Peptides against a protein of PDB entry 2YKT. Designs and how they scored, part 172

Target 1, 231 residues: chain A of PDB entry 2YKT
Amino acid sequence: SRSEEMHRLTENVYKTIMEQFNPSLRNFIAMGKNYEKALAGVTYAAKGYFDALVKMGELASESQGSKELGDVLFQMAEVHRQIQNQLEEMLKSFHNELLTQLEQKVELDSRYLSAALKKYQTEQRSKGDALDKCQAELKKLRKKSQGSKNPQKYSDKELQYIDAISNKQGELENYVSDGYKTALTEERRRFCFLVEKQCAVAKNSAAYHSKGKELLAQKLPLWQQACADPS

## One batch from the design tools (peptide; made by RFdiffusion4, then SolubleMPNN)

Design b2_p21_6_s4 (from b2_p21_6, 15 letters changed)
Fold by OpenDDE base, seed 3:
Structure b2_p21_6_s4 (fold): chain B 231 residues (1-231), chain A 21 residues (1-21)
Amino acid sequence: as target 1 above (231 residues)
Amino acid sequence: SQKVQDFFNNMINSLLDTINK
């Protein structure tokens, strides 16, 4: 029946969220943590490289003929340090505003969805059973009427059952339809939450890249001319 | 040296100003 098919669709939406979306989201969080760790590793490795660059700058500053190049090397290292600091701040935000929040929600969601599905199933079954009961009673009544010498005696009661069946059928269909809409809304809400969090990541990333670009663009011309004009 | 340290401090401040625009 139409109601049965819609019921199956409703259950499948909940199952898809619980069995596909949420596990995938957990994996996404895990991959995010891995990415964060890798970026932290990049920051650490970069520190060693630019610390060594600073050492070269110190040597230049101590030289008799290359002192000004020492300042250039220091500037190069410092610009990098500032860029890395911004990256670290971005990573903190990434961890606290995205990963942690997603992790908290996904763990709580399993219990919520299970309860929501159970509630829906219970009510759907209750309405279905009530409908079935009325249909069964009507069938019994009709059988009794067919065997009676006075079928008219049962006509009013038959009409009452017909009306009850119609009402209960409509109620069941409406309930299942609303249930399906609710399930789809729950699914959409979860995707929207993910999209919104990724928008925050994108904004933060854009700011990071912009700052780095600006710093490098500002200093690069100075660095490029340093060897041409010894002081 | 103190001179080098001062240079870095000045640079840091200048760069921070740029970042915070």
Scores: peptide ipSAE 0.000, ipTM 0.232, DockQ to the pose 0.015
Fold by OpenDDE base, seed 2:
Structure b2_p21_6_s4 (fold): chain B 231 residues (1-231), chain A 21 residues (1-21)
Amino acid sequence: as target 1 above (231 residues)
Amino acid sequence: SQKVQDFFNNMINSLLDTINK
């Protein structure tokens, strides 16, 4: 029946969220944590590299013929240090605004969805059972009427059961339909949450890249000219 | 040296100003 089909669809939506979406989201969070760790490692390694660059700048500053290049090397190291600091800030946002919040949501969601599905199933079954009962009673009444010498005695009751069946069928269909809409809304809400959090991270990432680009664009022409200028 | 310190201080401040715009 239409109601049975829609019921199956509703259950499948909840199952898809619980068995596919949530596990995939947990994996996404795990991969995000790995990515964060790797980027933190890059930042740490970069510190060593630019500290070594500063050392080269110190040597230039101590030289007779390359003193001005010392300042250039210091600037290069410092600009990149600032870029790395901005990366760290972006990573903090990545952690706090995306990973932590997603993790909190996914951990709470299992119980919520299970309860929601169970509630739906219980009520759906209750309405279905009530409908089946009325149908069974009508069938019994009709059998009794067919065996009776006075079928007219049961006519009013038959009409009452027919009306009850019609009403209960309508209620069941409406309930299942609403249940399906609710389930789809729950699914959409979860994807929207992910998209919104990812957008926030994307904005922070864009800011990081913009600041880095601006700093390098400002200084790079100066650095490129440094070797052409006499001491 | 003080000169080196001044250089770095000025540079850092300038960079911070640029980043914060």
Scores: peptide ipSAE 0.000, ipTM 0.231, DockQ to the pose 0.015
Fold by OpenDDE base, seed 5:
Structure b2_p21_6_s4 (fold): chain B 231 residues (1-231), chain A 21 residues (1-21)
Amino acid sequence: as target 1 above (231 residues)
Amino acid sequence: SQKVQDFFNNMINSLLDTINK
């Protein structure tokens, strides 16, 4: 029946969230942590490289003919340090605003979805059982009427059962339909949350890249001309 | 050296101003 099909669809939505979405989200969080760790590693490695560049700048500053190039090398190292600091800030935000929040939500969601599905199933079954009972009683009444010498005696009761069945059928169909819409909304809400969090990451990333680009664009012409200047 | 430290301090402040624009 239409109601049975819709019921199956509703249950499948909840199952898909619990068995597919949430496990995949946990994996996504794990991959995010790995990515964070790798980026932190880049920052650490970069520090060593630019500390070494500072050392070269010190040597230039101590020279007789290359003193001004020492300042250039220091600026190069410092600009990179500022870029790395921005990256570290982004990573902190990534951890606190994305990963931690997703972990909290996915943990709570398992219990919530189980309860929601159970509530739906219980009410759906209750309405279905009530409908089945009325249908069974109508069938019994009709059999009794067919065997009676006075069938008209049962006409009022038959009408009452017909009305009850019609009402209960409508209620069941509406309940299951609403249940399906609710389930789809729950699924969409979870995807929307993920999209919104990724938008925040994208914005932070854009800001990081913009700041880095601006700093480099400002200094690069100066650095490129440094060797052309007289000692 | 103090000279180097002064240089870095001035540079850092200038760069921070640029970042915060």
Scores: peptide ipSAE 0.000, ipTM 0.248, DockQ to the pose 0.015
Fold by OpenDDE base, seed 1:
Structure b2_p21_6_s4 (fold): chain B 231 residues (1-231), chain A 21 residues (1-21)
Amino acid sequence: as target 1 above (231 residues)
Amino acid sequence: SQKVQDFFNNMINSLLDTINK
């Protein structure tokens, strides 16, 4: 029936969230944590490299003929420091605004969805059983009427059951329809939440890349010129 | 030079703190 089909669709939406979306989201969070750790490792390695660059700048500053190149090397290290600050901000947002919040949500969601599905199933079954009962009673009444010498005796009661069945059928259909819409909304809400959180991270990432490009574009011509014109 | 190095150290520590939260 229409209601049965829509009921199956509703249950499938909940199952898809619980069995596909949430596990995939957990994996996404895990991969994000791995990415974060890798970036921390890169940052640490970069520190060693640019600390060594600063040391080279000190040596240049102490030289007789390369003093000006010392300043250039220091500027290179400073620009790197500023870029790393931007990266730090991006990582903070990545951790706090995306990963942590998603982790909190996904852990709570399993219990919520299980309860929501159970509630829906219980009520759907209750309405279905009530409908089935009325249909069964009507069938019994019709059998009695068919075997009776006075079938008109049961006409009013038959009409009452027909009306009750019609009403209960309508209520069941409406309930299942609303349930399906609710389930789809729950699914969409979860994707929207992910998109919104990822957008925040993307904005911060864009700021990191933009600032880095700006700083390097500003200084690079100066650094190149320093090598071309030795003193 | 030392100031720059100190900043790098602080930055790394800050990043580590963020990751370990």
Scores: peptide ipSAE 0.011, ipTM 0.334, DockQ to the pose 0.021

Design b2_p21_7_s1 (from b2_p21_7, 11 letters changed)
Fold by OpenDDE base, seed 1:
Structure b2_p21_7_s1 (fold): chain B 231 residues (1-231), chain A 21 residues (1-21)
Amino acid sequence: as target 1 above (231 residues)
Amino acid sequence: MVTDEQLEELKKKLQEIYESQ
């Protein structure tokens, strides 16, 4: 029936979220944590590299013929420090605004969706069983009427069951239809939430890249000329 | 089995996360 088909579709949406989306989201979170850890490792390694660059700048500053190159090397290290500060802010956002919130959500969502699906199934079954009961009683009544010498005795009761069946059928169809719309809304909301959180990360990442580009664009021409224009 | 009250509480907690941005 139309109601049964819609019911199967509704259950399939919940199952898809629970069995496909949420596990994939857990994997996404895990990959995000790995990425965060790797970037933190890069940050630490970069600090060592640019600290060593500062040391080379100190040696240049102590030299008789390369003092101005010391300042260039210090500027290179300072620009890196500023870029790194932006990266750290991006990583904080990545952790706090994306990963933590998704992790909290997916944990709660497993319990919520299971309960929501079960509630839907229970109510759907209850309405279905009530409809089936009325249909069965109507069939019994019609069998009695066919075997009776006075079929008109059962006419009023038959009409009552027909009306009850019609009402219960309508209620079941509406309930299942609303259930399907709700399930689709739940699915869309989860994808939208992911998109919105990823947009926040993208904005913070753009700020990091922009700051780096601006700082390097400002200084790189000066650094490139440093050896050609000794002072 | 999660009660209706527990379901509503879970829904509320999820809603707080959805509205946190």
Scores: peptide ipSAE 0.232, ipTM 0.816, DockQ to the pose 0.030
Fold by OpenDDE base, seed 3:
Structure b2_p21_7_s1 (fold): chain B 231 residues (1-231), chain A 21 residues (1-21)
Amino acid sequence: as target 1 above (231 residues)
Amino acid sequence: MVTDEQLEELKKKLQEIYESQ
């Protein structure tokens, strides 16, 4: 029946969220944590590299013929420090605003969706059972009427059952239809939430890249000329 | 079995997360 088909579709939406989306989201969170860890590792490794560069700058400053190049090397290290500070800020936001929130959500969502599906199934079944019962009673009444010497005495009751069946059928169809719309809305909301959170991350990432570009663009021409100007 | 009240509480908590944007 139409209602049965719509019911199956509704259940499939909930199952898709619970069995496909949420596990995939958990994996996404895990991959995000790995990515964060790798970026933190890059930051640490970069610190060692630029600390070593500072040491080279110190040696240049102590030299008789390359003192000015010491300042250049120090500036290079300082710009790096500023870029890394921006990266660390981005990573904090990435962790606190995306990963933590998604982790909290996915845990709550597992419980919520399971309960929501069960509630829907229970109510759908209840309405279905009530319809089936009414149909069965009508069938019994018709059998009784056929065996009676006065079938007309059952006519009003037959009409009442017919009306009740029609109403219950309509109610079931509406309930299942609304259930399907609700399920689709729940699914879309989860994807939208992911998109919106990822947009926030992208914005923060853009700020990091912009700051780095600005700092390097300001200093790089000066550094490139340092060896050409004997002093 | 999750009660209707518990379901509404879960829904509310999720809604708070959705609105924290």
Scores: peptide ipSAE 0.240, ipTM 0.820, DockQ to the pose 0.030
Fold by OpenDDE base, seed 2:
Structure b2_p21_7_s1 (fold): chain B 231 residues (1-231), chain A 21 residues (1-21)
Amino acid sequence: as target 1 above (231 residues)
Amino acid sequence: MVTDEQLEELKKKLQEIYESQ
């Protein structure tokens, strides 16, 4: 029946979220943590490199013929520090606004969806069983009426069961229909949440890239001319 | 089996996460 098909579709939506989406999201979070760790490793390694560059700048500043190049090397290190600060802000956002929130959500969601599906199944079954009972009673009544010397005795009761079946059928169909709409809304909400959180991270990443581009674009021409214009 | 009350509590907690945007 149409209601049975919609019921199966509703269950499949919940199962898809629990068995496909949520496990994939957990993997996504794990990969995100690995990515965060790698970026933290890059920032740490970069600090060592640019600290060594500062040392080269100190040596240039102590020289008689290369003092101005010392300032250039210090500027390069300072620009790196500013870029690094932007990266750290991006990483903080990546951790706090994406990974942590997704991790909290996915664990709660597993319990919620399991309970929500069970509640839906219980109520759907209850309504289905009530309908089946009324249909069975009507069938029994019709058999009794067919064997009776006075079938008219059962006419009013037959009408009552017909009305009850019609009402219960309508209630079941509405419940399953609403259940399906709710399930689809729940699925969409989860994808939207992921997209929105990823957009927030993307905005912060864009700020990091923009700041880096700006700082380097401002200074690079000066640095490139440093050797061509000896003091 | 999760009670209706427990289900509503879980729903509330999830809603708080969704609204924390």
Scores: peptide ipSAE 0.235, ipTM 0.818, DockQ to the pose 0.030
Fold by OpenDDE base, seed 5:
Structure b2_p21_7_s1 (fold): chain B 231 residues (1-231), chain A 21 residues (1-21)
Amino acid sequence: as target 1 above (231 residues)
Amino acid sequence: MVTDEQLEELKKKLQEIYESQ
């Protein structure tokens, strides 16, 4: 029946979220944490490299003929520091605005969806069973009427069951229809949440890249000519 | 088995996450 098909569709939406989306989201979070850790490692390693560059700049500043190159090396390290600060802000956003919130959600979501599906299934079954009972009683009544010497005795009761069946069928169809709409809304909400949180991260990432591009574009020509210019 | 009350509480907690900045 139409209601049975829609019921199956509803269950499949919940199952898809629980068995496909949520496990995939957990993996996404895990990969995100791994990426965050790697970037933190890059940050630490880069600090050591540019600290060593500063040391080279100090030596240049102490030299007789390379003093101005000391300033260039210090500027390179300073630009790196500014870029790194922007990266750290991006990483904080990545952690707090995406990973943490997704992790909190996915931990709760399995329990919620399982309970929601069970509630839907229980109520759907209850309405279905009530309908089936009325249909069975009508069938029994019709059998009694066919064997009776006075079939007209059962006519009013037959009409009552027919009306009850019609009403229960309508209620079941409406319930299943609403259930399907709810399930689709739940699915869409989860994808939208992911997209929205990723947009926030993307905004901060764009700021990081823009700042780095700006700073390097400003300074790189100056650094490139430093060895050609007299002190 | 999660009760109806527990279900609503879980729903509320999830909603708080959805609305979080």
Scores: peptide ipSAE 0.239, ipTM 0.818, DockQ to the pose 0.030

Design b2_p21_7_s2 (from b2_p21_7, 10 letters changed)
Fold by OpenDDE base, seed 5:
Structure b2_p21_7_s2 (fold): chain B 231 residues (1-231), chain A 21 residues (1-21)
Amino acid sequence: as target 1 above (231 residues)
Amino acid sequence: MVTDEQLEELKEKLEKIYEAS
């Protein structure tokens, strides 16, 4: 029946969220943590490289004829420091605003969705059983009426059951239909939440890249001319 | 089995997370 099909669809939406989406989200969080760790590793490795560059700058500053190049090398290291500070800020946001929040959400969601599905199933079954009972009683009544010498005595009861069946059928169909819409809304909300969180990541990433580009664009022309203008 | 009251509590907790975004 239409209601049975819609019921199956509703259950499948909840099951898809619980069995596919949420586990995949947990994996996404895990991959995010790995990515964060790798970026932290990049920051550490970069520090070593640019600390070594500072050492080269110190040597230039101590030289007889290359002192001005020492300042250039120091500026290069300083610009990198500023870029790394921006990266660290981005990573902090990535951890606190994305990963932690998603982790908290997915834990609560597992419990919520299980309970929500069970509630839906219980109510759907209750309405279905009540409908089936009324249909069965009407069938029994009709059999009695057909075998009776006075069928008219059952007419009022028959009308009552017909009305009850009609009402219960409508209620069941509406309940299942609303259940399906609710389930789809729940699914969409979870995807939207992920999209919104990724937008925040994108904004932070854009800020990081913009700052780096700005700093380098400002200084690079000066650095490129340093050897052409000895002093 | 989670009671109706517990279900609503979970829903409220989730709503707080959604609204914080």
Scores: peptide ipSAE 0.279, ipTM 0.844, DockQ to the pose 0.030
Fold by OpenDDE base, seed 2:
Structure b2_p21_7_s2 (fold): chain B 231 residues (1-231), chain A 21 residues (1-21)
Amino acid sequence: as target 1 above (231 residues)
Amino acid sequence: MVTDEQLEELKEKLEKIYEAS
C-alpha cells in the first residue's frame, strides 16, 4: 500500500542517517584530527628551520661585508613567524568551531535518532493495528450479517465501521507522510550543519592564506634586491 | 527505551548545538 511504502521510505531515511551519515561523520572527524596533528607538526618543524635561518642572519650581522643581509634574513624569519601564528589561529578555530562541535553533535545524535525512529515506529504500528482491528471487526460483522435472517439489523454498525476504517486509514496515511517529511528535514539539517561548519573553516583558511600572501608580497621585492645593493 | 521526556531533552541539547553555529 501507499502508506506501507512511505513507511519503509521513512525508516530508510533514519537508517541512512544512523548507519551511513553518522559513521561517515565520525570518520570525517577522525581525519580532521589527523590533519590538525599533521599541521601542528609542520608548524613545529618550520620553527626549527626558521630558527636556523635566524642563526644564519646572526652570522651575517657579525660579518664585515654582509651586515645588511642579516636584517634581510631576520625579516624572512619574522614574516614566517607571523604566517605560522596565523596558521595556529586557524587551527584553533578548526578544532573549536568544527571538530569539537561535530563530536558533541554526533554523540547526542545517535541516541536522539534511535529514539525518534522508535517513537515513529511505535506510533505507526499503533495506528496500523487500530486500523487492522477495525477491518477485522467489519469482516466479522459482515459474516454475521450474511448468516442472519435479518441482515438489516447490522446495517448501522457496518456503516460505523466503514467510517472508522476510512478515518483511520486517512490518519495513518497523514501520519506516515508527515513522518517522511520530518525524516527528510532531519537529514537535510545535518548536511546543512556540516556545510555551515565547513564554510566557517573556509573563511578562517582564507584569512590565513590572505595574510601570508600579503606579508610575502610586501617583503619579497625588498629581499630580491638585497644582494644587488653594495655593502 | 528512551522516554518521550528523554527524547525531548536530547532534542533540546541538539538544538543548542545547532543554534551555537
Scores: peptide ipSAE 0.283, ipTM 0.845, DockQ to the pose 0.030
Fold by OpenDDE base, seed 3:
Structure b2_p21_7_s2 (fold): chain B 231 residues (1-231), chain A 21 residues (1-21)
Amino acid sequence: as target 1 above (231 residues)
Amino acid sequence: MVTDEQLEELKEKLEKIYEAS
């Protein structure tokens, strides 16, 4: 029946979220944590490199003829420090605004969706059983009427059951239809949440890249001319 | 089985996460 088909569709939406979306989201979170760790590793490794660059700058500053190049090397290291600060801010946001929130959500969501599906199933079954009961009673009544010498005696009751069946059928169809719409809304909400969180990441990432580009664009011409200038 | 009350509690907790976003 139409209601049975829609019921199956509704269940499948919930199952898809629980069995496909949420596990995939858990994997996404795990991959995010790995990405965060790798970026932290880059930051640490970069510190060593630019600390060594500072050391070269110190040596230049101590030299008789290359003092100005010491300042250039220090500036290069400082720009790096500022870029790394922006990266750290991005990572902080990435952790706190994306990973943590998704992790909290996915844990709660598994329990919620399971309960929501069970509630829907219970109510759907209840309505279906009530409909089946009325249909069965109507059949019994009709059988009794056919065997009776006075079928008119049962006519009012027959009409009552017909009306009840119609009402219960409509109620069941509406309930299942609403259930399906709700399930689709739940699915969409989860994707939207992911998109919104990822937009925040993108915004912070853009800020990081913009700051780096700005700082380097400002200083690079100066650095490129440093060796051409007389000491 | 999760009770209706428990379901609502879970729903509320989820809503807090959604709203904080």
Scores: peptide ipSAE 0.279, ipTM 0.845, DockQ to the pose 0.030
Fold by OpenDDE base, seed 1:
Structure b2_p21_7_s2 (fold): chain B 231 residues (1-231), chain A 21 residues (1-21)
Amino acid sequence: as target 1 above (231 residues)
Amino acid sequence: MVTDEQLEELKEKLEKIYEAS
């Protein structure tokens, strides 16, 4: 029946979220943590590299003939520091606004969705059973009427069961329809949440890339000319 | 089985996470 088909669709939505989406989201979070760790590792390694560059700049500044190149090397290290500050802000957002919130949500969500599905199933079954009962009673009544010498005595009861069946059928169909809409809304909300959180991360990432591009575009021509223009 | 009250509590907790976005 239409209601049975829609019921199966509703259950499948919940099952897809619980068995496919949430496990995939847990994996996504795990991969995100790995990515964060790698970026932190890059940050640490870069610090060591540019600290060593500063040391080379100090030596240039102490030299007789290469003092101006010391300033260039210091500028290179300073630009890196500024870019690094933007990266750190991006990482904070990545951790706090994306990973932490998703991790909290996915654990609660498993319990919630299981309970929500069970509630839906229980109520759907209750309505279905009530409908089946009325249909069975009508069938019994019709059998009695066919075997009776006075079928007219059952006519009013037959009409009552027909009306009850119609009402219960409508109620079941509406309930299942609403259940399906609710399930789809639940699914969409989870994807939207992921998209919105990823957008926030993307904005912060854009700031990091923009700052780097700006600083390097400004300074790189100066650095490239430094050896050609001795003081 | 999770009670209706427990279900509502879980829903509220999730809603707080959604609203924080």
Scores: peptide ipSAE 0.277, ipTM 0.843, DockQ to the pose 0.030

